# Designs tried in a protein design run: peptides against a protein of PDB entry 6NYY. Part 187

Target 1, 212 residues: chain A of PDB entry 6NYY
Amino acid sequence: KHFEQAIERVIGGLEKKTQVLQPEEKKTVAYHEAGHAVAGWYLEHADPLLKVSIIPRGKGLGYAQYLPKEQYLYTKEQLLDRMCMTLGGRVSEEIFFGRITTGAQDDLRKVTQSAYAQIVQFGMNEKVGQISFDLPRQGDMVLEKPYSEATARLIDDEVRILINDAYKRTVALLTEKKADVEKVALLLLEKEVLDKNDMVELLGPRPFAEKS
Target 2, 212 residues: chain A of PDB entry 6NYY as posed
Amino acid sequence: KHFEQAIERVIGGLEKKTQVLQPEEKKTVAYHQAGHAVAGWYLEHADPLLKVSIIPRGKGLGYAQYLPKEQYLYTKEQLLDRMCMTLGGRVSEEIFFGRITTGAQDDLRKVTQSAYAQIVQFGMNEKVGQISFDLPRQGDMVLEKPYSEATARLIDDEVRILINDAYKRTVALLTEKKADVEKVALLLLEKEVLDKNDMVELLGPRPFAEKS

## One batch from the design tools (peptide; made by RFdiffusion4, then SolubleMPNN)

Design b2_p28_6_s3 (from b2_p28_6, 17 letters changed)
Fold by OpenDDE base, seed 3:
Structure b2_p28_6_s3 (fold): chain B 212 residues (1-212), chain A 28 residues (1-28)
Amino acid sequence: as target 1 above (212 residues)
Amino acid sequence: KKAEEEAALEKLSEELRRKEEEKELETR
């Protein structure tokens, strides 16, 4: 009770209702957020969901809070599950509406950035090899790429493969869990905000032991 | 025990707040 109220006060202070969503937009956001929430629930290496909301805040139409892991080192499997969770909103929209919205632009940007980082910074791709170079920062002169145009094309192809694999994995998961996504979306439309306890009541306990 | 639990919860709330401030509320 006191902890939930403290979190609500910290979060409620950030709830400037800056935008009024139309009913159709609110429905789209609810299914989008439900897609993230359900993907995160059933992916082992995803961060545990603390709160999901369809109340617009700042630049976002909805948001989810996760328990941040104090983790400095990530495996390839952990990064894949994080990519799948990030794609969960877009995939939910596709499954339920058969259409894509602009709401997933930031998610796609994050997934793309993660895929490039895995291949060119962390050396996690066997075809590209054990390479590490800095990604061009916004505003840095396009310094001569430390690799050939053939290597650039290979990197771009392997990035697309990695994103598509994450997308397919997310489609498979959320298709299997379609009824769970709908339950979460419908409850979001009713309550506007869900916590971990609401998710446990809807879906049962998260199938992964929370590492204490 | 309650005071330690409250302090741990307050620390978690501060860390969550800091990470929310660092994470622009990206449309998830």
Scores: peptide ipSAE 0.031, ipTM 0.485, DockQ to the pose 0.050; fails the geometry check
Fold by OpenDDE base, seed 2:
Structure b2_p28_6_s3 (fold): chain B 212 residues (1-212), chain A 28 residues (1-28)
Amino acid sequence: as target 1 above (212 residues)
Amino acid sequence: KKAEEEAALEKLSEELRRKEEEKELETR
């Protein structure tokens, strides 16, 4: 533990040499990552947080490490909680700063991809119906969509509804847990890296049993 | 000693990076 933390500090110190965040940027990242961490903590079907860091790595300004779930099947509820956790950063920025940054672009992409997959791959939307179509991969010719323009519009509308529902759920959660987001963000600004134990010390035990 | 310690830290950094890349690092 202490040796790993020392190594993480040294690695973090080496990582600091690559991208020096301005204090305001670092604050934004801390609240962003705290939003993810707290959302993940209080969402039953979110992946268990192992580590959260505001040390820039490569293209990312912060990162979180989760226990990989060897889960191949996801329920609609599980996918919703994952979407909410992914929105946690952006929602935290909105709650604390009243502004949205570009830092959530990858999160929005992930959420959008998940929403489309739920509707057009997994058939999880009642209005669109039990359909499953392959989403065009990046670089595949936009082959003829296997559905009408009317269905495409319906899909786009239902994707927006699903994302908005996930967003509202995340806003409600992080507003309720606003003090916890702030505690995590402040500790991130101090330590730059938090582990699961730091989260337990701050927030208490995760209210959901870790699905082993 | 310092150069060996830096090299050991660099190797450990690479190994941790590799282990973190093998674990779904969600860059958020």
Scores: peptide ipSAE 0.034, ipTM 0.448, DockQ to the pose 0.103; fails the geometry check
Fold by OpenDDE base, seed 1:
Structure b2_p28_6_s3 (fold): chain B 212 residues (1-212), chain A 28 residues (1-28)
Amino acid sequence: as target 1 above (212 residues)
Amino acid sequence: KKAEEEAALEKLSEELRRKEEEKELETR
């Protein structure tokens, strides 16, 4: 319920206010970033975490740096794990606080864009089929959709299904790893910045072999 | 062999750090 309502709000374009973090906001950010960090740690196809911080920068209340894999080709499984990592912050907030904040707006946008790209650009959905259309850029006059309204509805439904599947997968993972999320969040509140070594000390080595 | 591996890891770490400094911070 809360997650579906949040997706609808992101589509509606609410502006983020930049404010000085209050202690309770700092706590929320710590658990949010811990959710991303832990999801990324335990998802094989997530980008390796390099740094996580709860120090506000620009419009973000926290940030994480990842080592992007120089990958030009992504599998459906890889894209799913990336979606789950991106949802990790929102899911952590739900698990620990039972509430959803505006902090995950950009994450939800990224997840939504990825889901549409998988279905509409990459043909990764069996129901929609092997269809590839360019997504309209922000500000382009939406030329007539090259597909029927029935296909548009099918795309929207399958996007929602894909996002919900990624969300459920992330909930399952971070619920299993709840104690690890707590450890990372508490250490973030203490140190404000964690690196890969801090994560190894807290969680042990990442369970996936570094592809040399 | 261990010292060469450690030096290679350190070089990789420095190169990664340099690439990190060049990469835009993903704000979340």
Scores: peptide ipSAE 0.029, ipTM 0.479, DockQ to the pose 0.024
Fold by OpenDDE base, seed 4:
Structure b2_p28_6_s3 (fold): chain B 212 residues (1-212), chain A 28 residues (1-28)
Amino acid sequence: as target 1 above (212 residues)
Amino acid sequence: KKAEEEAALEKLSEELRRKEEEKELETR
């Protein structure tokens, strides 16, 4: 308790100095973070939420901390739920504001990277086949692709399909849970920071047993 | 001041990560 409060004071004290969000921006961030939080709450294979904040830290306007799963092997279903959680912020903005912001750029990058990895590294797509090759690292000009241009187009198409499926799944979930997203967003606007206990109080216990 | 604030943020992030790992161990 005292150490967490000291951490929150030190973090919150550092956070307050960097960026003052305008009220409308703060509202957008609250609904964005609420979208992530609620998606993560109701997706079985999402990482459990530890903390969500709309206080700007470093380069982020908000953040959510999740309990990392010590998991080395992921199924397609697990990766899909993680993609949906990552899309939760963007989808929340669309549902509540009918507009998209630049705030989801890193989320979209993460989802795109995950989709490519599933198809080209893990061989998880039946149309592309059981292939595995290294994704280009940031800054490496991959001069030669280990596959044909036709295969490249197929990969790009299947990546788009996978992302769109994750997006549609997230839209369906957060539309069903729209009232819960709003409750979380409103409480974020009041408290600026929520923990797992705040989420349990708002939404009830997470419907999935925490794997001990 | 900025470098000290960044170093304090990094230490805090590491401590949070360590506590999260410890909480995972306690909840197992």
Scores: peptide ipSAE 0.025, ipTM 0.412, DockQ to the pose 0.098

Design b2_p28_6_s4 (from b2_p28_6, 17 letters changed)
Fold by OpenDDE base, seed 2:
Structure b2_p28_6_s4 (fold): chain B 212 residues (1-212), chain A 28 residues (1-28)
Amino acid sequence: as target 1 above (212 residues)
Amino acid sequence: DKKKLEEELEKLSEKLREELEEKELKTK
């Protein structure tokens, strides 16, 4: 409990109980968070879901919390499933509303950053090769890229491919699980907060063993 | 470069949305 609350404070910020979401906003957030939750549920290498909330915290209108493995090393498969999970909210909004919110754009930025990191920092792309370069931080003068313009273009292309693959995977998954996304969203609208047990009751046991 | 990619992905997203809508209309 105390540790979970500490993680909640770090990840989600303080609950702004004073922010009443408009009904339509609340609905959008519920389906967005349900998309994340369901994607994480059915992706093997995604972190296990701990909590999903549509209660506004900090600048976020909702959140899905996953048990961060004290894992410092990630595989390509893990990073892909994490990308898919991150895209889950966006894809859910598209499936159910035919539109995306600014929250979905923020998730796309995160996915883009992850994809670049995989290719440029972690050398996880065969075409680009086993390279490891620091990505310029926001606000750092774009120091000369340690690679040619041709390599830069290749990186951009491979990043696009990686994100597109993750996106398609997420679309396929959430389309298949559309009814599950709706169940989760509807329950979120009722309870505002769901835990792992709520998800088990709705969806059945997670099909993947918890990596202890 | 990231912004350009995000814009491209946004367009892809819109396309996929349209395709999904078309499929839903055909099933109705």
Scores: peptide ipSAE 0.022, ipTM 0.560, DockQ to the pose 0.019; fails the geometry check
Fold by OpenDDE base, seed 5:
Structure b2_p28_6_s4 (fold): chain B 212 residues (1-212), chain A 28 residues (1-28)
Amino acid sequence: as target 1 above (212 residues)
Amino acid sequence: DKKKLEEELEKLSEKLREELEEKELKTK
Protein backbone atom coordinates (compact mmCIF):
# COMPACT_ATOMS: atom_id res chain seq x y z
CA LYS B 1 0.00 0.00 0.00
CA HIS B 2 2.54 2.64 1.01
CA PHE B 3 4.93 1.61 -1.72
CA GLU B 4 2.17 1.65 -4.32
CA GLN B 5 1.11 5.08 -3.13
CA ALA B 6 4.67 6.28 -3.38
CA ILE B 7 4.96 4.97 -6.91
CA GLU B 8 1.63 6.55 -7.73
CA ARG B 9 2.87 9.88 -6.45
CA VAL B 10 6.02 9.64 -8.50
CA ILE B 11 4.29 8.56 -11.69
CA GLY B 12 1.00 10.40 -11.49
CA GLY B 13 1.78 13.29 -9.22
CA LEU B 14 -0.55 14.46 -6.49
CA GLU B 15 -4.20 13.87 -7.17
CA LYS B 16 -5.77 17.24 -7.69
CA LYS B 17 -8.96 16.69 -5.73
CA THR B 18 -9.98 20.15 -6.88
CA GLN B 19 -10.02 19.38 -10.59
CA VAL B 20 -13.56 18.34 -11.36
CA LEU B 21 -13.84 16.83 -14.80
CA GLN B 22 -17.03 17.48 -16.66
CA PRO B 23 -19.04 14.30 -17.20
CA GLU B 24 -18.18 14.21 -20.89
CA GLU B 25 -14.50 14.78 -20.20
CA LYS B 26 -14.57 12.09 -17.56
CA LYS B 27 -16.15 9.73 -20.06
CA THR B 28 -13.47 10.51 -22.64
CA VAL B 29 -10.73 9.91 -20.10
CA ALA B 30 -12.32 6.65 -18.99
CA TYR B 31 -12.37 5.28 -22.53
CA HIS B 32 -8.87 6.60 -23.18
CA GLU B 33 -7.45 4.90 -20.11
CA ALA B 34 -9.48 1.77 -20.80
CA GLY B 35 -7.82 1.63 -24.21
CA HIS B 36 -4.37 1.70 -22.64
CA ALA B 37 -5.38 -0.84 -20.02
CA VAL B 38 -6.94 -3.33 -22.43
CA ALA B 39 -4.11 -3.02 -24.94
CA GLY B 40 -1.63 -3.66 -22.16
CA TRP B 41 -3.69 -6.61 -20.92
CA TYR B 42 -3.71 -8.46 -24.24
CA LEU B 43 -0.20 -7.63 -25.45
CA GLU B 44 2.30 -10.26 -24.39
CA HIS B 45 5.29 -7.97 -24.09
CA ALA B 46 3.48 -5.08 -22.45
CA ASP B 47 4.16 -4.40 -18.80
CA PRO B 48 1.58 -5.84 -16.39
CA LEU B 49 -1.16 -3.42 -15.41
CA LEU B 50 -1.09 -2.39 -11.77
CA LYS B 51 -3.62 0.41 -11.72
CA VAL B 52 -5.76 2.50 -14.01
CA SER B 53 -7.33 5.75 -12.87
CA ILE B 54 -9.44 8.58 -14.21
CA ILE B 55 -8.67 10.78 -11.24
CA PRO B 56 -6.78 13.81 -12.48
CA ARG B 57 -3.17 13.97 -11.30
CA GLY B 58 -1.00 16.98 -11.88
CA LYS B 59 -1.48 17.83 -15.55
CA GLY B 60 -2.83 14.41 -16.48
CA LEU B 61 -6.53 13.62 -16.62
CA GLY B 62 -5.99 9.92 -16.04
CA TYR B 63 -3.30 7.29 -16.04
CA ALA B 64 -2.53 3.64 -16.41
CA GLN B 65 0.19 2.36 -14.11
CA TYR B 66 2.22 -0.66 -15.06
CA LEU B 67 4.80 -2.70 -13.25
CA PRO B 68 8.06 -1.43 -14.63
CA LYS B 69 10.31 -4.18 -15.80
CA GLU B 70 13.86 -3.68 -14.73
CA GLN B 71 14.93 -4.25 -18.30
CA TYR B 72 17.88 -2.53 -19.85
CA LEU B 73 17.46 -4.41 -23.11
CA TYR B 74 14.30 -4.46 -25.17
CA THR B 75 13.52 -6.57 -28.18
CA LYS B 76 11.86 -5.17 -31.26
CA GLU B 77 8.71 -7.10 -30.32
CA GLN B 78 8.68 -5.60 -26.85
CA LEU B 79 9.06 -2.11 -28.25
CA LEU B 80 6.24 -2.73 -30.71
CA ASP B 81 3.88 -3.89 -27.97
CA ARG B 82 4.81 -0.84 -25.91
CA MET B 83 4.01 1.35 -28.90
CA CYS B 84 0.66 -0.37 -29.30
CA MET B 85 -0.12 0.06 -25.62
CA THR B 86 0.76 3.74 -25.89
CA LEU B 87 -1.57 4.08 -28.88
CA GLY B 88 -4.37 2.31 -27.00
CA GLY B 89 -5.89 5.48 -25.58
CA ARG B 90 -6.02 7.26 -28.92
CA VAL B 91 -7.41 4.23 -30.70
CA SER B 92 -10.08 3.79 -28.04
CA GLU B 93 -11.20 7.39 -28.47
CA GLU B 94 -11.37 6.88 -32.22
CA ILE B 95 -13.37 3.65 -31.93
CA PHE B 96 -15.90 4.98 -29.43
CA PHE B 97 -16.15 8.68 -30.23
CA GLY B 98 -14.87 9.05 -33.79
CA ARG B 99 -12.68 11.88 -32.53
CA ILE B 100 -9.25 12.27 -31.01
CA THR B 101 -8.56 14.62 -28.13
CA THR B 102 -5.44 16.63 -27.42
CA GLY B 103 -4.54 14.12 -24.72
CA ALA B 104 -3.89 11.55 -27.40
CA GLN B 105 -1.29 13.77 -29.08
CA ASP B 106 1.23 13.23 -26.31
CA ASP B 107 0.95 9.49 -26.78
CA LEU B 108 1.48 9.90 -30.50
CA ARG B 109 4.61 11.92 -29.82
CA LYS B 110 5.93 9.19 -27.56
CA VAL B 111 5.25 6.58 -30.20
CA THR B 112 6.98 8.68 -32.84
CA GLN B 113 10.01 9.15 -30.63
CA SER B 114 10.15 5.43 -29.93
CA ALA B 115 9.88 4.54 -33.61
CA TYR B 116 12.59 6.99 -34.53
CA ALA B 117 14.87 5.68 -31.81
CA GLN B 118 14.37 2.10 -32.97
CA ILE B 119 15.45 2.98 -36.47
CA VAL B 120 18.23 5.51 -35.92
CA GLN B 121 19.61 4.62 -32.50
CA PHE B 122 19.06 0.90 -32.18
CA GLY B 123 19.50 -0.12 -35.82
CA MET B 124 16.31 -2.18 -35.72
CA ASN B 125 15.37 -1.58 -39.36
CA GLU B 126 16.80 -3.73 -42.13
CA LYS B 127 16.28 -1.14 -44.88
CA VAL B 128 18.01 1.66 -43.04
CA GLY B 129 20.64 -0.73 -41.80
CA GLN B 130 22.38 -1.22 -38.52
CA ILE B 131 23.11 2.43 -37.94
CA SER B 132 23.27 4.14 -34.59
CA PHE B 133 23.55 7.85 -34.03
CA ASP B 134 22.68 10.05 -31.14
CA LEU B 135 19.74 12.31 -31.61
CA PRO B 136 20.55 15.91 -30.85
CA ARG B 137 19.69 16.67 -27.28
CA GLN B 138 18.46 20.04 -26.25
CA GLY B 139 21.59 22.17 -26.03
CA ASP B 140 23.91 19.82 -27.86
CA MET B 141 25.71 21.10 -30.90
CA VAL B 142 23.84 19.43 -33.63
CA LEU B 143 26.58 18.05 -35.76
CA GLU B 144 25.85 17.47 -39.40
CA LYS B 145 23.69 14.42 -39.82
CA PRO B 146 26.02 11.47 -40.24
CA TYR B 147 23.87 10.29 -43.17
CA SER B 148 22.79 11.52 -46.58
CA GLU B 149 19.49 13.17 -47.47
CA ALA B 150 18.52 9.94 -49.15
CA THR B 151 19.04 8.14 -45.86
CA ALA B 152 17.04 10.83 -44.06
CA ARG B 153 14.11 10.23 -46.38
CA LEU B 154 14.42 6.52 -45.90
CA ILE B 155 14.40 6.99 -42.13
CA ASP B 156 11.27 9.13 -42.31
CA ASP B 157 9.55 6.55 -44.48
CA GLU B 158 10.47 3.65 -42.24
CA VAL B 159 9.41 5.57 -39.12
CA ARG B 160 6.03 6.14 -40.72
CA ILE B 161 5.72 2.49 -41.67
CA LEU B 162 6.57 1.37 -38.15
CA ILE B 163 4.07 3.74 -36.54
CA ASN B 164 1.38 2.78 -39.02
CA ASP B 165 2.00 -0.88 -38.33
CA ALA B 166 1.74 -0.29 -34.60
CA TYR B 167 -1.45 1.71 -35.12
CA LYS B 168 -3.04 -0.96 -37.30
CA ARG B 169 -2.13 -3.61 -34.76
CA THR B 170 -3.69 -1.53 -31.98
CA VAL B 171 -6.85 -0.89 -34.00
CA ALA B 172 -7.20 -4.58 -34.75
CA LEU B 173 -6.69 -5.51 -31.10
CA LEU B 174 -9.04 -2.96 -29.58
CA THR B 175 -11.68 -3.57 -32.23
CA GLU B 176 -11.59 -7.26 -31.37
CA LYS B 177 -11.66 -6.38 -27.67
CA LYS B 178 -14.15 -3.50 -28.03
CA ALA B 179 -16.55 -5.01 -25.51
CA ASP B 180 -13.72 -5.33 -23.00
CA VAL B 181 -12.74 -1.69 -23.49
CA GLU B 182 -16.36 -0.72 -22.88
CA LYS B 183 -16.52 -2.82 -19.71
CA VAL B 184 -13.34 -1.28 -18.34
CA ALA B 185 -14.44 2.24 -19.24
CA LEU B 186 -17.83 1.81 -17.58
CA LEU B 187 -16.28 0.36 -14.45
CA LEU B 188 -13.79 3.23 -14.37
CA LEU B 189 -16.66 5.69 -14.51
CA GLU B 190 -18.14 3.95 -11.49
CA LYS B 191 -15.04 3.27 -9.37
CA GLU B 192 -12.66 5.91 -10.79
CA VAL B 193 -9.75 3.59 -9.98
CA LEU B 194 -9.21 -0.02 -10.99
CA ASP B 195 -6.49 -2.40 -9.92
CA LYS B 196 -5.28 -5.69 -11.35
CA ASN B 197 -7.91 -7.63 -9.41
CA ASP B 198 -10.70 -5.54 -10.87
CA MET B 199 -9.31 -6.27 -14.33
CA VAL B 200 -9.12 -10.00 -13.63
CA GLU B 201 -12.70 -10.00 -12.40
CA LEU B 202 -13.84 -8.07 -15.43
CA LEU B 203 -11.76 -9.61 -18.23
CA GLY B 204 -10.50 -12.83 -16.74
CA PRO B 205 -6.89 -13.65 -16.04
CA ARG B 206 -4.31 -12.04 -18.27
CA PRO B 207 -3.57 -14.56 -21.01
CA PHE B 208 0.18 -14.33 -20.43
CA ALA B 209 2.11 -15.84 -17.59
CA GLU B 210 3.28 -13.22 -15.16
CA LYS B 211 7.02 -13.15 -15.33
CA SER B 212 7.86 -13.53 -11.68
CA ASP A 1 -9.71 8.31 -40.23
CA LYS A 2 -6.72 6.27 -41.21
CA LYS A 3 -5.78 8.79 -43.87
CA LYS A 4 -6.16 11.55 -41.36
CA LEU A 5 -3.95 9.68 -38.95
CA GLU A 6 -1.39 9.10 -41.64
CA GLU A 7 -1.45 12.80 -42.36
CA GLU A 8 -1.12 13.59 -38.69
CA LEU A 9 1.74 11.17 -38.33
CA GLU A 10 3.36 12.68 -41.37
CA LYS A 11 2.97 16.14 -39.91
CA LEU A 12 4.36 14.93 -36.64
CA SER A 13 7.32 13.37 -38.38
CA GLU A 14 7.88 16.60 -40.25
CA LYS A 15 7.60 18.59 -37.07
CA LEU A 16 10.04 16.31 -35.33
CA ARG A 17 12.40 16.73 -38.25
CA GLU A 18 11.99 20.49 -38.15
CA GLU A 19 12.60 20.55 -34.44
CA LEU A 20 15.73 18.52 -34.92
CA GLU A 21 16.84 20.83 -37.71
CA GLU A 22 16.11 23.90 -35.61
CA LYS A 23 18.12 22.43 -32.79
CA GLU A 24 20.88 21.80 -35.27
CA LEU A 25 20.76 25.40 -36.43
CA LYS A 26 20.81 26.80 -32.90
CA THR A 27 23.90 24.86 -32.08
CA LYS A 28 25.77 26.27 -35.18
Scores: peptide ipSAE 0.025, ipTM 0.471, DockQ to the pose 0.027; fails the geometry check
Fold by OpenDDE base, seed 4:
Structure b2_p28_6_s4 (fold): chain B 212 residues (1-212), chain A 28 residues (1-28)
Amino acid sequence: as target 1 above (212 residues)
Amino acid sequence: DKKKLEEELEKLSEKLREELEEKELKTK
């Protein structure tokens, strides 16, 4: 409770300084955020959104507050569903507008980073094997890769496969749930902020047992 | 190359969009 309130205060303080989105931008953001929200709702191992907002905060056009699952350990399945949820905004924009925004590109970058981390840092790929290498941080000189060029190519190939699988899964899901994405987007345009109760009212109870 | 991968993924995204549009046209 206190931590959530503190985060809300810090984030809420940033809301006052952001420019009002143009109606078309607001619509795009609403469908983008709806894509994330619906993907998170129907993916078992994704963290569902507790709060969805199209109110710009700081540099972001919208924000989604996830329940911070204090999970220190993630399974491959959990990471995949998180990737799919991250792709949800992009896929929604594609389904409804036939275009992607810069926000969708940033989500693709996040997914790419996650896929690389799974394969290179966590050894979660059978073809690459049990390797654990530190990924270069943003701005670090690409120091000597601790693996061969052949291994680098293999990593890139397996990363591509993983992301493609996540993408196809997200497309299939949001296509099936297209009407739900639209419902969420339309309600976002009206209320600007949705909570878990709004999502339950729109979509019904989440089809997965709440992890007690 | 992450940048190359992102470009490839964008192309894949475009293809998937086209496939979705074709499916929607067939269902209508």
Scores: peptide ipSAE 0.075, ipTM 0.636, DockQ to the pose 0.018; fails the geometry check
Fold by OpenDDE base, seed 1:
Structure b2_p28_6_s4 (fold): chain B 212 residues (1-212), chain A 28 residues (1-28)
Amino acid sequence: as target 1 above (212 residues)
Amino acid sequence: DKKKLEEELEKLSEKLREELEEKELKTK
């Protein structure tokens, strides 16, 4: 309990009690967060859901908290499932509303950053090869790319392919689980906060054994 | 350029949304 609250404060920032979401915004957030939650539930290598909330915290209109695996090394499969989970909110908005919010754009940016890291930094792409470049931090004047323009184009192409794969995987999953996304969203609108037990009651046990 | 790629990915997501909407319309 105390440790979870400490993690909540670090990740979620101070609950700004002051931003009253409009009912339509609250609905959008509920389906967005339900998309993340359901994607994370049915993806084997996604981090286990601890809490999902539509209560605005910090810069976000909602949040999902996951038990971070104290894992410093990720497989390609793990990173793919994390990408899919990150896309879950966007895909949910598309399925239910046919629109994309600024929250969904931020998730796409995170996915793009992850894809670049996999290809450029981690050498996880066979076409680009086993290369590892330091990715420029946001704000560093990248004077010279450590690779040719041809390599840059190849990287961009492979990033696009990777994100498209993750996107299609997420669409397939949340389309199959559309009813579950709706159940979670509706329950979020009622309770505003769901925990793992609420998810088990609603969806059944997570189909993957918790690595104790 | 990451921004250009993000714009391309946004367009792709729009196309995917349209395809999903078309599939839902065909199943009604």
Scores: peptide ipSAE 0.021, ipTM 0.545, DockQ to the pose 0.019

Design b2_p28_7_s1
Fold by OpenDDE base, seed 3:
Structure b2_p28_7_s1 (fold): chain B 212 residues (1-212), chain A 28 residues (1-28)
Amino acid sequence: as target 1 above (212 residues)
Amino acid sequence: SAEEEREELLKKAEEEAKRLLEYENRYL
């Protein structure tokens, strides 16, 4: 309670209404955020949703707040569910509008980075093997790849496979939960901000026990 | 000053809260 209120004050103090969204943009944001929220609700290894908002702030048009699990080690399954949650916005837009917006670019970047990290840094891919290489830092000219061009192509292929698997999993989930995505989106359009209690009222209790 | 220290602590807490608890969609 006190910690949540302190975080809410810190985060709420950052809600600078900097942009006025057009009604159609606001609708797109609502369904995008609803996609993230619903994906996170029904994925076991996703972080629990605390708040979702379609109030533009800073550089974002919408946001969701999650309670992170205090963990230093992530399994492949946990990373996959996080990827699916990250894809939830884009997938919701595809399901409801049949179009992809530029808003998903940052999500795709995060998913791509996670996929490369799993394969190249964490050795989580059987075809590539138990390798661990530092990913090129932004701006570092990687003069020499620590692996062959054949290995580079294999990595790129396995990254695409992993992203596509996460995408398909998210499509399946949000298609099954399409009515729940719509409920959340419509309530977001009404209230602009939803908390965990609003989500419980709409969707029922989260099907996974929150580890205390 | 105590006020500057408080502002710096608030800024650090804000940055940490954003990193830990916030998923921000930049365009949507």
Scores: peptide ipSAE 0.023, ipTM 0.440, DockQ to the pose 0.182; fails the geometry check
Fold by OpenDDE base, seed 4:
Structure b2_p28_7_s1 (fold): chain B 212 residues (1-212), chain A 28 residues (1-28)
Amino acid sequence: as target 1 above (212 residues)
Amino acid sequence: SAEEEREELLKKAEEEAKRLLEYENRYL
């Protein structure tokens, strides 16, 4: 009760600050969020969707809530699926509208950060090798990179490869599931908010067993 | 007071809810 009320207050407090989206913007957001939702639905290592909304909240034009996995260790495959889910909105916009918006800026940032972390913090790239360096935080002076400029270029190249692979994987998935993305987007435009049950009704049961 | 304790509990729950929402929305 108290926790639910606090969530409602936090959520409702964020909703009160929302601007009314134009119909075309709302459509873009619906397809964007549908892209995330469908990618998350069909990617094994993505977090399961709890709620998706096209009601603006705070700084977001839409949002999806996922069940947090209590997971401390991530595989490369798990991180890739998370990257693909994060790219789902951008890819959906490309598939349906043939254009990209600024709405995916934060998604691209997250994907980029994840790719760099995999390569330079977790040592998950064979070409770069088993290195671990802290990524510069926003506002930290880029102190001396503990690696050569040649290594920096290699890192940048391998980051691009990883992001492009995630992007291509997401394009393939959402192209295959294009009709499902459209179903979710259209229902979002009607209901503004979908839950897991709405997704099950539209898409069928998620093809992956929920880890208990 | 019971009211202050309730407000503190609410504040704590709001902070937890905010953290949870930030975590749940990490892919958007």
Scores: peptide ipSAE 0.023, ipTM 0.378, DockQ to the pose 0.260; fails the geometry check
Fold by OpenDDE base, seed 5:
Structure b2_p28_7_s1 (fold): chain B 212 residues (1-212), chain A 28 residues (1-28)
Amino acid sequence: as target 1 above (212 residues)
Amino acid sequence: SAEEEREELLKKAEEEAKRLLEYENRYL
């Protein structure tokens, strides 16, 4: 209660009441956020949804809140589910509108970064092998890559494969759950904010036991 | 003062909520 109210006040204080989204933009955001929410709901290793909102905050047009797992070690399967959840917004827009918006740019960046990290930092790709390289930070001069140009091409190819696999998995999931995405999006357009209880009422209980 | 402690707790909660929002905005 008090913590939720503090979050709501912090959240409400960040509500720039001044950015009135156009109805079509608001609709796009609702389906985008619904895609994330539904993907996260039906992916075992995704973080549990706490809140989803289409109220513009700061630089974002919408947001979803998830309970972070205090986890330091991630499996390849866990990272894949997180990638799929991150792609959920873009995939929802594609399923419902047949168009790509700029709203998913940050999601695509995150997915790309995760894919590279899995392949070149965590050694999670069998073709590339158990290699760990530091990824250049934004603004660092890309010093000489510690691997051959052939290895660079292999990395790029395997990154694309991994992202495409995550994308296809997300498309399959959200296509199966298309009616659920629409229900969430429509309820978002009505209420602007949904919590976990709204999601349970709408979709039923999350099919995975929450590790308390 | 109790008011300053409350403001500091509120500020910490705001920073944590902002970190959570930034973390969540890092996943959305």
Scores: peptide ipSAE 0.023, ipTM 0.396, DockQ to the pose 0.258; fails the geometry check
Fold by OpenDDE base, seed 1:
Structure b2_p28_7_s1 (fold): chain B 212 residues (1-212), chain A 28 residues (1-28)
Amino acid sequence: as target 1 above (212 residues)
Amino acid sequence: SAEEEREELLKKAEEEAKRLLEYENRYL
């Protein structure tokens, strides 16, 4: 309890008690967070859901919290599932509302960063090949790219392909689980906060054995 | 159709991903 609250405060910041969401915004957030929650539930390599909330906090209008695995080595499949989980909010909004909101911007950024890292840091793309370089950090002098403009274009293309593949996978999953997304969203609108037990009651046990 | 809707979603995702890539590539 205290540890979870501390993590929650670090990740989410202080609750913005003064930010009242409009009903339509709150609905959008509920379906967005339900998308993350359901994607994470049904993706084997996603981190286990701890909490999902539609209460506005410093970093967003809602959030999903997961128990991070103490894992330092990720497979391509694991990274794909994590990308899909991150896309779950955006995909849910599209499935239910057919509209794009600015709420997914941070998720899309994270997915983009992950895709770049897979291709240019981890060498996980066969077309780009065994390449590894540090991604420029914000404020680093853009030193000469250690690769040609042709390679840069190839990287960009393969990043798009990877993101699209993750998006397709997420669309397929959340379309199949559309009723579950709606159940979670409706319960979020009622309770504002769900935990793992609420998810088990609603969806049944997570189909993947918890690595104890 | 569900297929057409999926294609439109993918196209939008590509456009958003492209914008993000272009933004990140300004710093790359």
Scores: peptide ipSAE 0.034, ipTM 0.368, DockQ to the pose 0.017

